# Designs tried in a protein design run: peptides against a protein of PDB entry 4Z63. Part 270

Target 1, 334 residues: chain A of PDB entry 4Z63
Amino acid sequence: LCLGMNDLTGNIPEDLFHLKRLNLLGIQENRLSGSLSREIRNLSSLVRLDVSWNLFSGEIPDVFDELPQLKFFLGQTNGFIGGIPKSLANSPSLNLLNLRNNSLSGRLMLNCTAMIALNSLDLGTNRFNGRLPENLPDCKRLKNVNLARNTFHGQVPESFKNFESLSYFSLSNSSLANISSALGILQHCKNLTTLVLTLNFHGEALPDDSSLHFEKLKVLVVANCRLTGSMPRWLSSSNELQLLDLSWNRLTGAIPSWIGDFKALFYLDLSNNSFTGEIPKSLTKLESLTSRNISVNEPSPDFPFFMKRNESARALQYNQIFGFPPTIELGHNN

## One batch from the design tools (peptide; made by RFdiffusion4, then SolubleMPNN)

Design b2_p26_7_s1 (from b2_p26_7, 13 letters changed)
Fold by OpenDDE base, seed 2:
Structure b2_p26_7_s1 (fold): chain B 334 residues (1-334), chain A 26 residues (1-26)
Amino acid sequence: as target 1 above (334 residues)
Amino acid sequence: VKEEAERFREEAERLAEQENLMYTSR
C-alpha cells in the first residue's frame, strides 16, 4: 500500500493494521501526526515500512520482534523521541534503517551481532549523545553509516579498525575529537570510499603521517574544522580520489603538485585556508576535468550531500557525488 | 496543523542542509 506524497492528516486508520499480508506500507510525505501505533506489530508480513516526512511524535514502538520480515524502515523527518527500540536494535531482518532528522536521544545502542542484515544506517540529525558505539563493526554487512549532527563526544572507537564492511561514513558535526586517532583508525577500513568529518576536531592539526593510507578513498570531506597543518602527504597515495573538500580550515604551505595526479579528481575545494605559493600546473591537466567521460554510475552514499550556491540560496541536495559540478575552488587563501 | 506541518518540513529541510554540507566559498 503506497499512500505517499499526499496531504493525509491525522492518524493511520486502525483497520490498516489488520492487513496481515501487507508487504509494503508507504505513507511518507504526508501530514500524519501522533504516535506511531504499536499495532504495526500486526503487519507480520511487512518488508518495507516508510513513514518518513510526517509529523509523527513520541517513541517508536517496540514491536519489531513481531516484524520478522522487515527489511526497510524509513522514518526520517519526523518528531520521534526516545531511543531505538530494543526490538529494532536487535532486528535480524533489517537491511536499512533511516531515522534521520528526528529527536531520538540517549546513547546509540545497536545489537550488531543480532543485526546480521543491516547494510545502511542513517541516524543523522538526532540527539544521540555519549560515545560512538564500539560494536558497530560487529554489524558485518554495514556499508553506509550516517551519524552526522549528533553529540558523539570523544574519539572514534579503536574497534573501527575492524570495520571492514564500512564504505560510506559521515560523522559530520558530531563533536568528535582527535583527528589523528580517527584517521589512524579509519585507514584500516579497507572498503572505505567516502569519509565526511566536517565540523569536528576543532583547531586540531591535520596529521601528515606518511604511514596513513586510505586505499579506496574517493571522497574526503573535512571542512570547517579550523585544522592546522599542511596538505597531508598520505593523501597522495589515495589514487582513486574524486572529491576533496578541506575548505574553511587553517591549512598552510603550498598546494602540492601531486594534487593534479588524481586522475578521477573532479571536485577540489581548498578555499578559505592559508595556502601560499603557486597554483600547481598539474591541476590544469586533471584528466577528469579535461575528459568528458566521468563515470556517473559509481556507487554513492545513501545519505545526501548539500551545497549552497550562495549564502541566501537554498541548499541543493545531491544524492550522488557525481552530481557535483566539476569544481576547483582555491579562493580566500592568504 | 497545515502551517505547523509546513514549518516542520522547512525546519527539517534546513536541518537536513546542515548535514554533509559542502561549503562553497561563495
Scores: peptide ipSAE 0.368, ipTM 0.850, DockQ to the pose 0.733
Fold by OpenDDE base, seed 5:
Structure b2_p26_7_s1 (fold): chain B 334 residues (1-334), chain A 26 residues (1-26)
Amino acid sequence: as target 1 above (334 residues)
Amino acid sequence: VKEEAERFREEAERLAEQENLMYTSR
């Protein structure tokens, strides 16, 4: 049953919960309000539940133990409060959980040993506090993780060295500290292709440790951190780099010539730093900008990117990194 | 109800835009 993109108001009719053979319930992009009914437990055949973009409030009901086939739960852009219900945090069937842009709070807790099918987690823009969950690497299929815009004070857990399934990771604006430790840990994530760390590590030094190596890194975004230092030498070994944003930092020194050796680099933003010297001639030879025929294996994070053309403009949503225009931004360096 | 829902959506969109923001050169 798909009732999305209407002007529906109030609560879900109780009679809808008698549909025991219902596999898909989509009621997204409405004006549904109040609490999400506990009677969703009666939908025992439910595979997909989409309640996103509504006015739901209160706690998410703890009834997911009665939904043994639920693979997709989309609840983004609501007014949900409290924590993740215990039955949801223990769901063995759940593949995707999207609760982005809610008012969920407390310590983030997931039983990753029970959540054997979880591959995508989006909890961006919530009120989670405390430390990052140390047991996230126990979610053995967890590939996509967005935890941006939460208050995870402290450092990236040491346990994330074992996060082999991790491919797409955003911790943007999450009050993280110690970039050296974070990079030192996350380099062990052998499948990591996309890393977003914007608005963290305020005023720290970007490590220039030649021992750091990100084998499969395609997208690195570490903007607006006020980072000091220079272009890191370890980045030159990430031969698959497609997008680099280090804008709005305090990086100094020359832009190194090896930046032009990245065959797949189509988006480079080094603007609003303190780089000096000449623009490397190698940038004029970037194959991605000169040839139309680069078959780029596209990293596809499930979390969106946003780009503001101007401070006063609404941000454009980009669901794909390749939606970004080919860009070289080197402006506003002093 | 319409105005509250619109305000909620606008605020939600504004909050969402800040999640993985790519800064363009000013």
Scores: peptide ipSAE 0.362, ipTM 0.857, DockQ to the pose 0.735; fails the geometry check
Fold by OpenDDE base, seed 1:
Structure b2_p26_7_s1 (fold): chain B 334 residues (1-334), chain A 26 residues (1-26)
Amino acid sequence: as target 1 above (334 residues)
Amino acid sequence: VKEEAERFREEAERLAEQENLMYTSR
């Protein structure tokens, strides 16, 4: 049953929960309000539930133990409060959980040993607090993780060295500390291709440790951290780099010539730093900017990026990294 | 109800825009 993208109001009719053979319920992008009924438990055949972009409030009902076929739960952009229900946090069937842009709070707890199918987790823009859950690497299929805009004080857990499934990771604006530790840990994530760490590590030094190595790194965004130091030499070994944003930091020194050696680099933002010297001539030879054939069909994070052209404008949403225009921003280096 | 929903959407969009924001050169 797909009723998305309408102007439906009120609550879900109770009779809808009599549809025991229903595999897909999509009611996204409406004006549905009130609590999400516990009677969703009656939808025992449900594979996909999309209630996103509504006015739902209250706690998410703890009935997911009665939904053994549920693979997709999309509840982004609602008014949900409380935590992740225990039955949801223990779901062995769930592949994707998107609860981005809600008011969920408390400690983030997932039983990753039970969540054997979880591959995408989006909890961005919530009110989770405490530390990052140390057991996230136990979610052995978890590839995409957005935890941006929560309050995860402290450091990246040491256990994340074992996060082999991790490919796309955003911790943007999550009150994280110790960038040296974070990078030292996350370099062990061999499948990590996208790392977003913007608005963390306030005023710390960007480590220039030649022992750091991110083999598969394609996207690195560490903007607006007031980071000190220089362009990190360890980054030169990330030969697959496509997007680099280190803007709005306090980085100094020269822009190194090796930055032009990245064959796939199409987006570079080093603006609003304190870089000095000449613009490397190698930047004029970036193959990605000179050749027309950027393969637009590469895997991207499930979480969106946003770009503001000016302070007063609405941000443009980019659902794919390749949606970004080819960019070299070196402005405001004083 | 309509105004509340619109305000909620606007706020939700505003909040969403702050997530993984790519800063442009000012």
Scores: peptide ipSAE 0.380, ipTM 0.840, DockQ to the pose 0.736; fails the geometry check
Fold by OpenDDE base, seed 4:
Structure b2_p26_7_s1 (fold): chain B 334 residues (1-334), chain A 26 residues (1-26)
Amino acid sequence: as target 1 above (334 residues)
Amino acid sequence: VKEEAERFREEAERLAEQENLMYTSR
């Protein structure tokens, strides 16, 4: 049943929960309000639940043990409070959990040993606090993780060295500390292609450790951290780099010539730093900017990026990295 | 109710826009 993108108001009719053979319930982009009914438990055949973009409030009901076929739960952009229900945090069937842009709070706890099918987790823009859960790497299929705009104080857990499934990771604006430790840990994530760390590590030094290596790194965004140091030499070994944003830091020294050797680099923002010297001539040889044949069909993060043209404008949403215009920003370096 | 829903959506969108914000030089 798909009732999305309407002006439906009130609560879900109770009679809807009698549909025991229902595989898909989509009621997204409405004005549905109140608590999400516990009677969802009666939808025992449910594979996909989309309640996103509504006015739901209260706690998410702890009924997911009665939904053994549920693979997709989309609840982004609601007013949900409390934690992730225990039955949801233990769901062996769940592939995708999106609870982005809610008011969920407390410590983030998932039973990753039980969540054997979880491949995408979006909890961005919530009120989770405490530390990052050390057991996230136990979610053996977890590929996409957005935890941006939470209050995960402290460091990236050492256990994340074993996060082999991790491909797309955002921790933007999550009060993280110790960038050296974070990068030292995350370099062991062999499948990591996208790393977003914007608005963390305030005033720390960007490590220039030649032992750091990110083999498959395509997207690195570490903007607005007030980072000190220079362009990190270890980044030169990330031959697949497509997007680099180190803007709004306090980076110094020259922009190195090796930055023009990245064949796939189409977006470079080094603006609002303290770089000196000449613009590398190698930047004029970036194949991605000279040839139209960028493979548009590469997998992207499930979480969106946003770009503001000005402070007063609405941000443009980009669901794909290749949606960004080819860009070289080197402005405001003095 | 309609105005509250619209305000909620606008605020939600505004908050959502800040999640993985690409800063511009301007």
Scores: peptide ipSAE 0.375, ipTM 0.851, DockQ to the pose 0.712

Design b2_p26_7_s2 (from b2_p26_7, 15 letters changed)
Fold by OpenDDE base, seed 2:
Structure b2_p26_7_s2 (fold): chain B 334 residues (1-334), chain A 26 residues (1-26)
Amino acid sequence: as target 1 above (334 residues)
Amino acid sequence: VKEEAEEYRKRLEELAEEENVMFTSR
């Protein structure tokens, strides 16, 4: 049953929960309000539940043990409060959980040993606090993780060295500390292609440790951290780099010539730093900027990016990184 | 109630825009 993208108001009719053979319920992009009914438990055949973009409030009901076939739960952009229900945090069937842009709070706890099918987790823009869950790497299929805009004080857990499934990771604006430790850990994530760390590590030094290596890194965003240091030499080994944003830091020194060696680099933002010297001539020879054939069909993170021209401007949502215009931004360096 | 809901949704969208924000100088 798909009733999304309407102006439906009120609650879900109770009779809807009698549809025991229902595999898909989509009621997204409405004006549905109140609590999400516990009677969802009656939808025992449910594979996909989309309640996103509504006015739901209260706690998410702890009924997911009665939904053994549920693979997709989309609840983004609601007013949900509380934590992730225990039954949801233990769901062996769940592939995708999207609860982005809610008011969920407390410590993030997932039973990753039970969540054997989880491949995408979006909990961005919530009120989770405490530390990052150390057991997240136990979610052996988890590829896409958005935890941005929470209050995960502290460091990236050491256990994330074993996060082999991790491909797309955002921790943007999550009050993280110790960038050296974070990068030192995350370099072991052999499948990591996208790393977003914007608005963390306030005033720390960007490590220039040549031992750091991100083999498959395509997208690195570490903007607005007020980071000190220079362009990190270790980044030169990330030959697949497509997008680099280090804007709004305090980086100094020259822009190195190796920045132009990235054949796939189509988006470079080094603006609002303290870089000096000449613009590398190699940047004028970037194949990705000269050739029209940017492969738009590469896997991208499931979480959105937002581009703003200024702080007051409306953001442009980009669901695909490859949707970004080819850009070289070197402005406001001094 | 509708206006409040729209304002709430707008606020939620605005909050969402601050998640993975990239600022362009353009």
Scores: peptide ipSAE 0.340, ipTM 0.816, DockQ to the pose 0.731
Fold by OpenDDE base, seed 5:
Structure b2_p26_7_s2 (fold): chain B 334 residues (1-334), chain A 26 residues (1-26)
Amino acid sequence: as target 1 above (334 residues)
Amino acid sequence: VKEEAEEYRKRLEELAEEENVMFTSR
């Protein structure tokens, strides 16, 4: 049953919960309000539940133990409060959980040893506090993780050295400290292709350690951290780099010539730093900017990006990195 | 109806605009 993108108001009619053979319930992009009914438990055949973009409030009901076939739960952009229900945090069937842009709070806790099918987790823009869950690497299929805009004080856990499934990771604007430790840990994530760390590590030094290596790194975004230092030499070994944003930092020195050796680099933002010297001539030879054949079919993160002209400007949402225009921004370096 | 839904969506996403932010100098 798909009732999305209407102007429906009120709550879900109770009679809908008698549909025991229902595999898909989509009621997204409405004005549905009140609590999400516990009677969802009666939908024992449910595979996909989409309640996103509504006015739901209260706690998410703890009924997911009665939904053994549920693979997709989309609840983003609601008013949900409390924590992740115990039955949801222990779901063995769940592949995708999206609860971004809610008011969920407390310590983030998932039973990753039970969540054997979880491959995508989006909890961006919530009120989770405390430390990052040390057991996230126990989610052996977890590939996409957005934890941006939560209050995860402290450092990246040492256990994340074992996060082999991790491919797309955002911790943007999460009050993280110690960029040297974070990069030193995350370099062990052999499948990591996208790393977003914007609005963390305020005023720290960007490490220039030649021992750091990100083999499969395609997208690195570490903007607006007030980072000091220079262009890191370790980044030159990330031969698959497609997008680099180090804008709005305090980086100094010359832009190195090796920046033009990245054959797939189509988006470069080094603006609003303190870089000096000449623009590398190698940038004029970037094949990605001269050839029209950028392969559109590369895997991208499932979490959105927001493009702002400045801190006060309205953001433009981009659901895919490949939606970014080919860009070289070197402005405002002085 | 589409415009009101877009404005509503816009208001809800404005609260999330600081998630995975990329800044441009344009």
Scores: peptide ipSAE 0.299, ipTM 0.773, DockQ to the pose 0.583
Fold by OpenDDE base, seed 4:
Structure b2_p26_7_s2 (fold): chain B 334 residues (1-334), chain A 26 residues (1-26)
Amino acid sequence: as target 1 above (334 residues)
Amino acid sequence: VKEEAEEYRKRLEELAEEENVMFTSR
């Protein structure tokens, strides 16, 4: 049943929960309000539940043990409070959990040993606090992780060295500390292609350790951290780099010539730093900017990016990295 | 009630826009 993109108001009619053969319930982009009914438990055949973009409030009901076929739960952009229900945090069937842009709070706890099918987790823009869960790498299929805009104080856990499934990771604006440790750990994530660390590590030094290596790194965003140091030499070995944003830091020294050797680099923002010297001539040879044949069909993160011109401007949402205009920003380095 | 709901949704949308923000230099 798909009732999305309407002006439906009130709560879900109780009679809807009598549909025991229902595989898909989509009621997204409405004005549905109140608590999400516990009677969802009666939808025992449910594979996909989309309640996103509504006015739901209260706690998410702890009924997911009665939904053995549930693969997709989309609840983003609601007013949900409390934690992730225990039955949801233990779901062996769940492939995708999106609870982005809610008011969920407390410590993030998932039973990753039980969540054997989880491949995408979006909990961005919530009120989770404490430390990052050390057991996230136990989610052996977890590829996409957005934990941006939470209050995860401290460091990236050492256990993340074993996060082999991790491909897309955002921790933007999560009060993280110790960028050297974070990069030293995350370099072991062999499948990591997208790393977003914006608005963390306030005033730390960007490590220039030649032992750091990110083999498959395509997207690196570490903006607005007030980072000190220079362009990191270790980044030159990430030959697949497509997007680099190090804007709004305190980086110094020259922009190195190797930055123009990235054949796939189509977006470069080094603006609002303290770089000196000449613009590398190699930037004029970026094949991605000269040839129209950027493969538009590359897998992208499931989490959105937002571009703002200024703090008061409306953000432009980009669901795909390749939706970004080809850009070289080197401004405000004087 | 309807205005409050729209304002709440708008606020939720605005909050969503600040998650993975890329600042342009313009």
Scores: peptide ipSAE 0.327, ipTM 0.805, DockQ to the pose 0.736
Fold by OpenDDE base, seed 1:
Structure b2_p26_7_s2 (fold): chain B 334 residues (1-334), chain A 26 residues (1-26)
Amino acid sequence: as target 1 above (334 residues)
Amino acid sequence: VKEEAEEYRKRLEELAEEENVMFTSR
């Protein structure tokens, strides 16, 4: 049953929960309000539940143990409060959980040993607090993780060295500390292609440790951290780099010539730093900017990006990294 | 009606604009 993208109001009719053979319920992008009924438990054949972009409130019902076929739960952009229900945090069937842009709170706890099918987790823009869950690497299929805009004080857990499934990771604006430790840990994530760490590590030094290596890194965003230091030499070994944003830091020194050696680099933002010297001539030879055929069909993170011209400007949403215009921003280096 | 719904959805996303924000040069 697909009723998305309408102007439906009120609550879900109770009779809807009598549809025991229902595999897909999509009621997204409406004005549905009230609590999400516990009677969802009656939809025992449910594979996909999309309640996103509504006015739902209250706690998410703890009925997911009665939904053994549920693979997709999309509840982003609602007013949900409380935590992740225990039955949801233990779901062996769930592949994708998207609860971004809610009011979920407390400590983030997932039983990753039970969540054997979880491959995408989006909890961005919630009120989770405490530390990052050390057991996330136990989610052996977890590829996409957005935990941005929560309050995860402290450091990246040491256990994340074992996060082999991790490909796309955002911890943007999550009150993280110790960038040296974070990068030292995350370099062990062999499948990591996208790393977003914007608005963390306030005033720390960006490590220039030649022992750091991100083999598969395509996207690195570490903007607006007030980071000190220079362009990190370890980044030169990330030959697959497509997007680099180190803007709004306090980075100094010259822009190194090796930045023009990245054949796939189509987006570079080094603006609002303290870089000095000349613009490397190698930047004028970036193949991605000179050749018309950027393959737009590469895998991207499932989480959105937002572009702002200034802090007061409305953000432009980009659902795909490849939707970014080819960009070289070197402005405001004083 | 569709435009109004899109505007409403955009307002709900304004709360999320600080998520994975890319700052362009001023």
Scores: peptide ipSAE 0.341, ipTM 0.826, DockQ to the pose 0.566; fails the geometry check

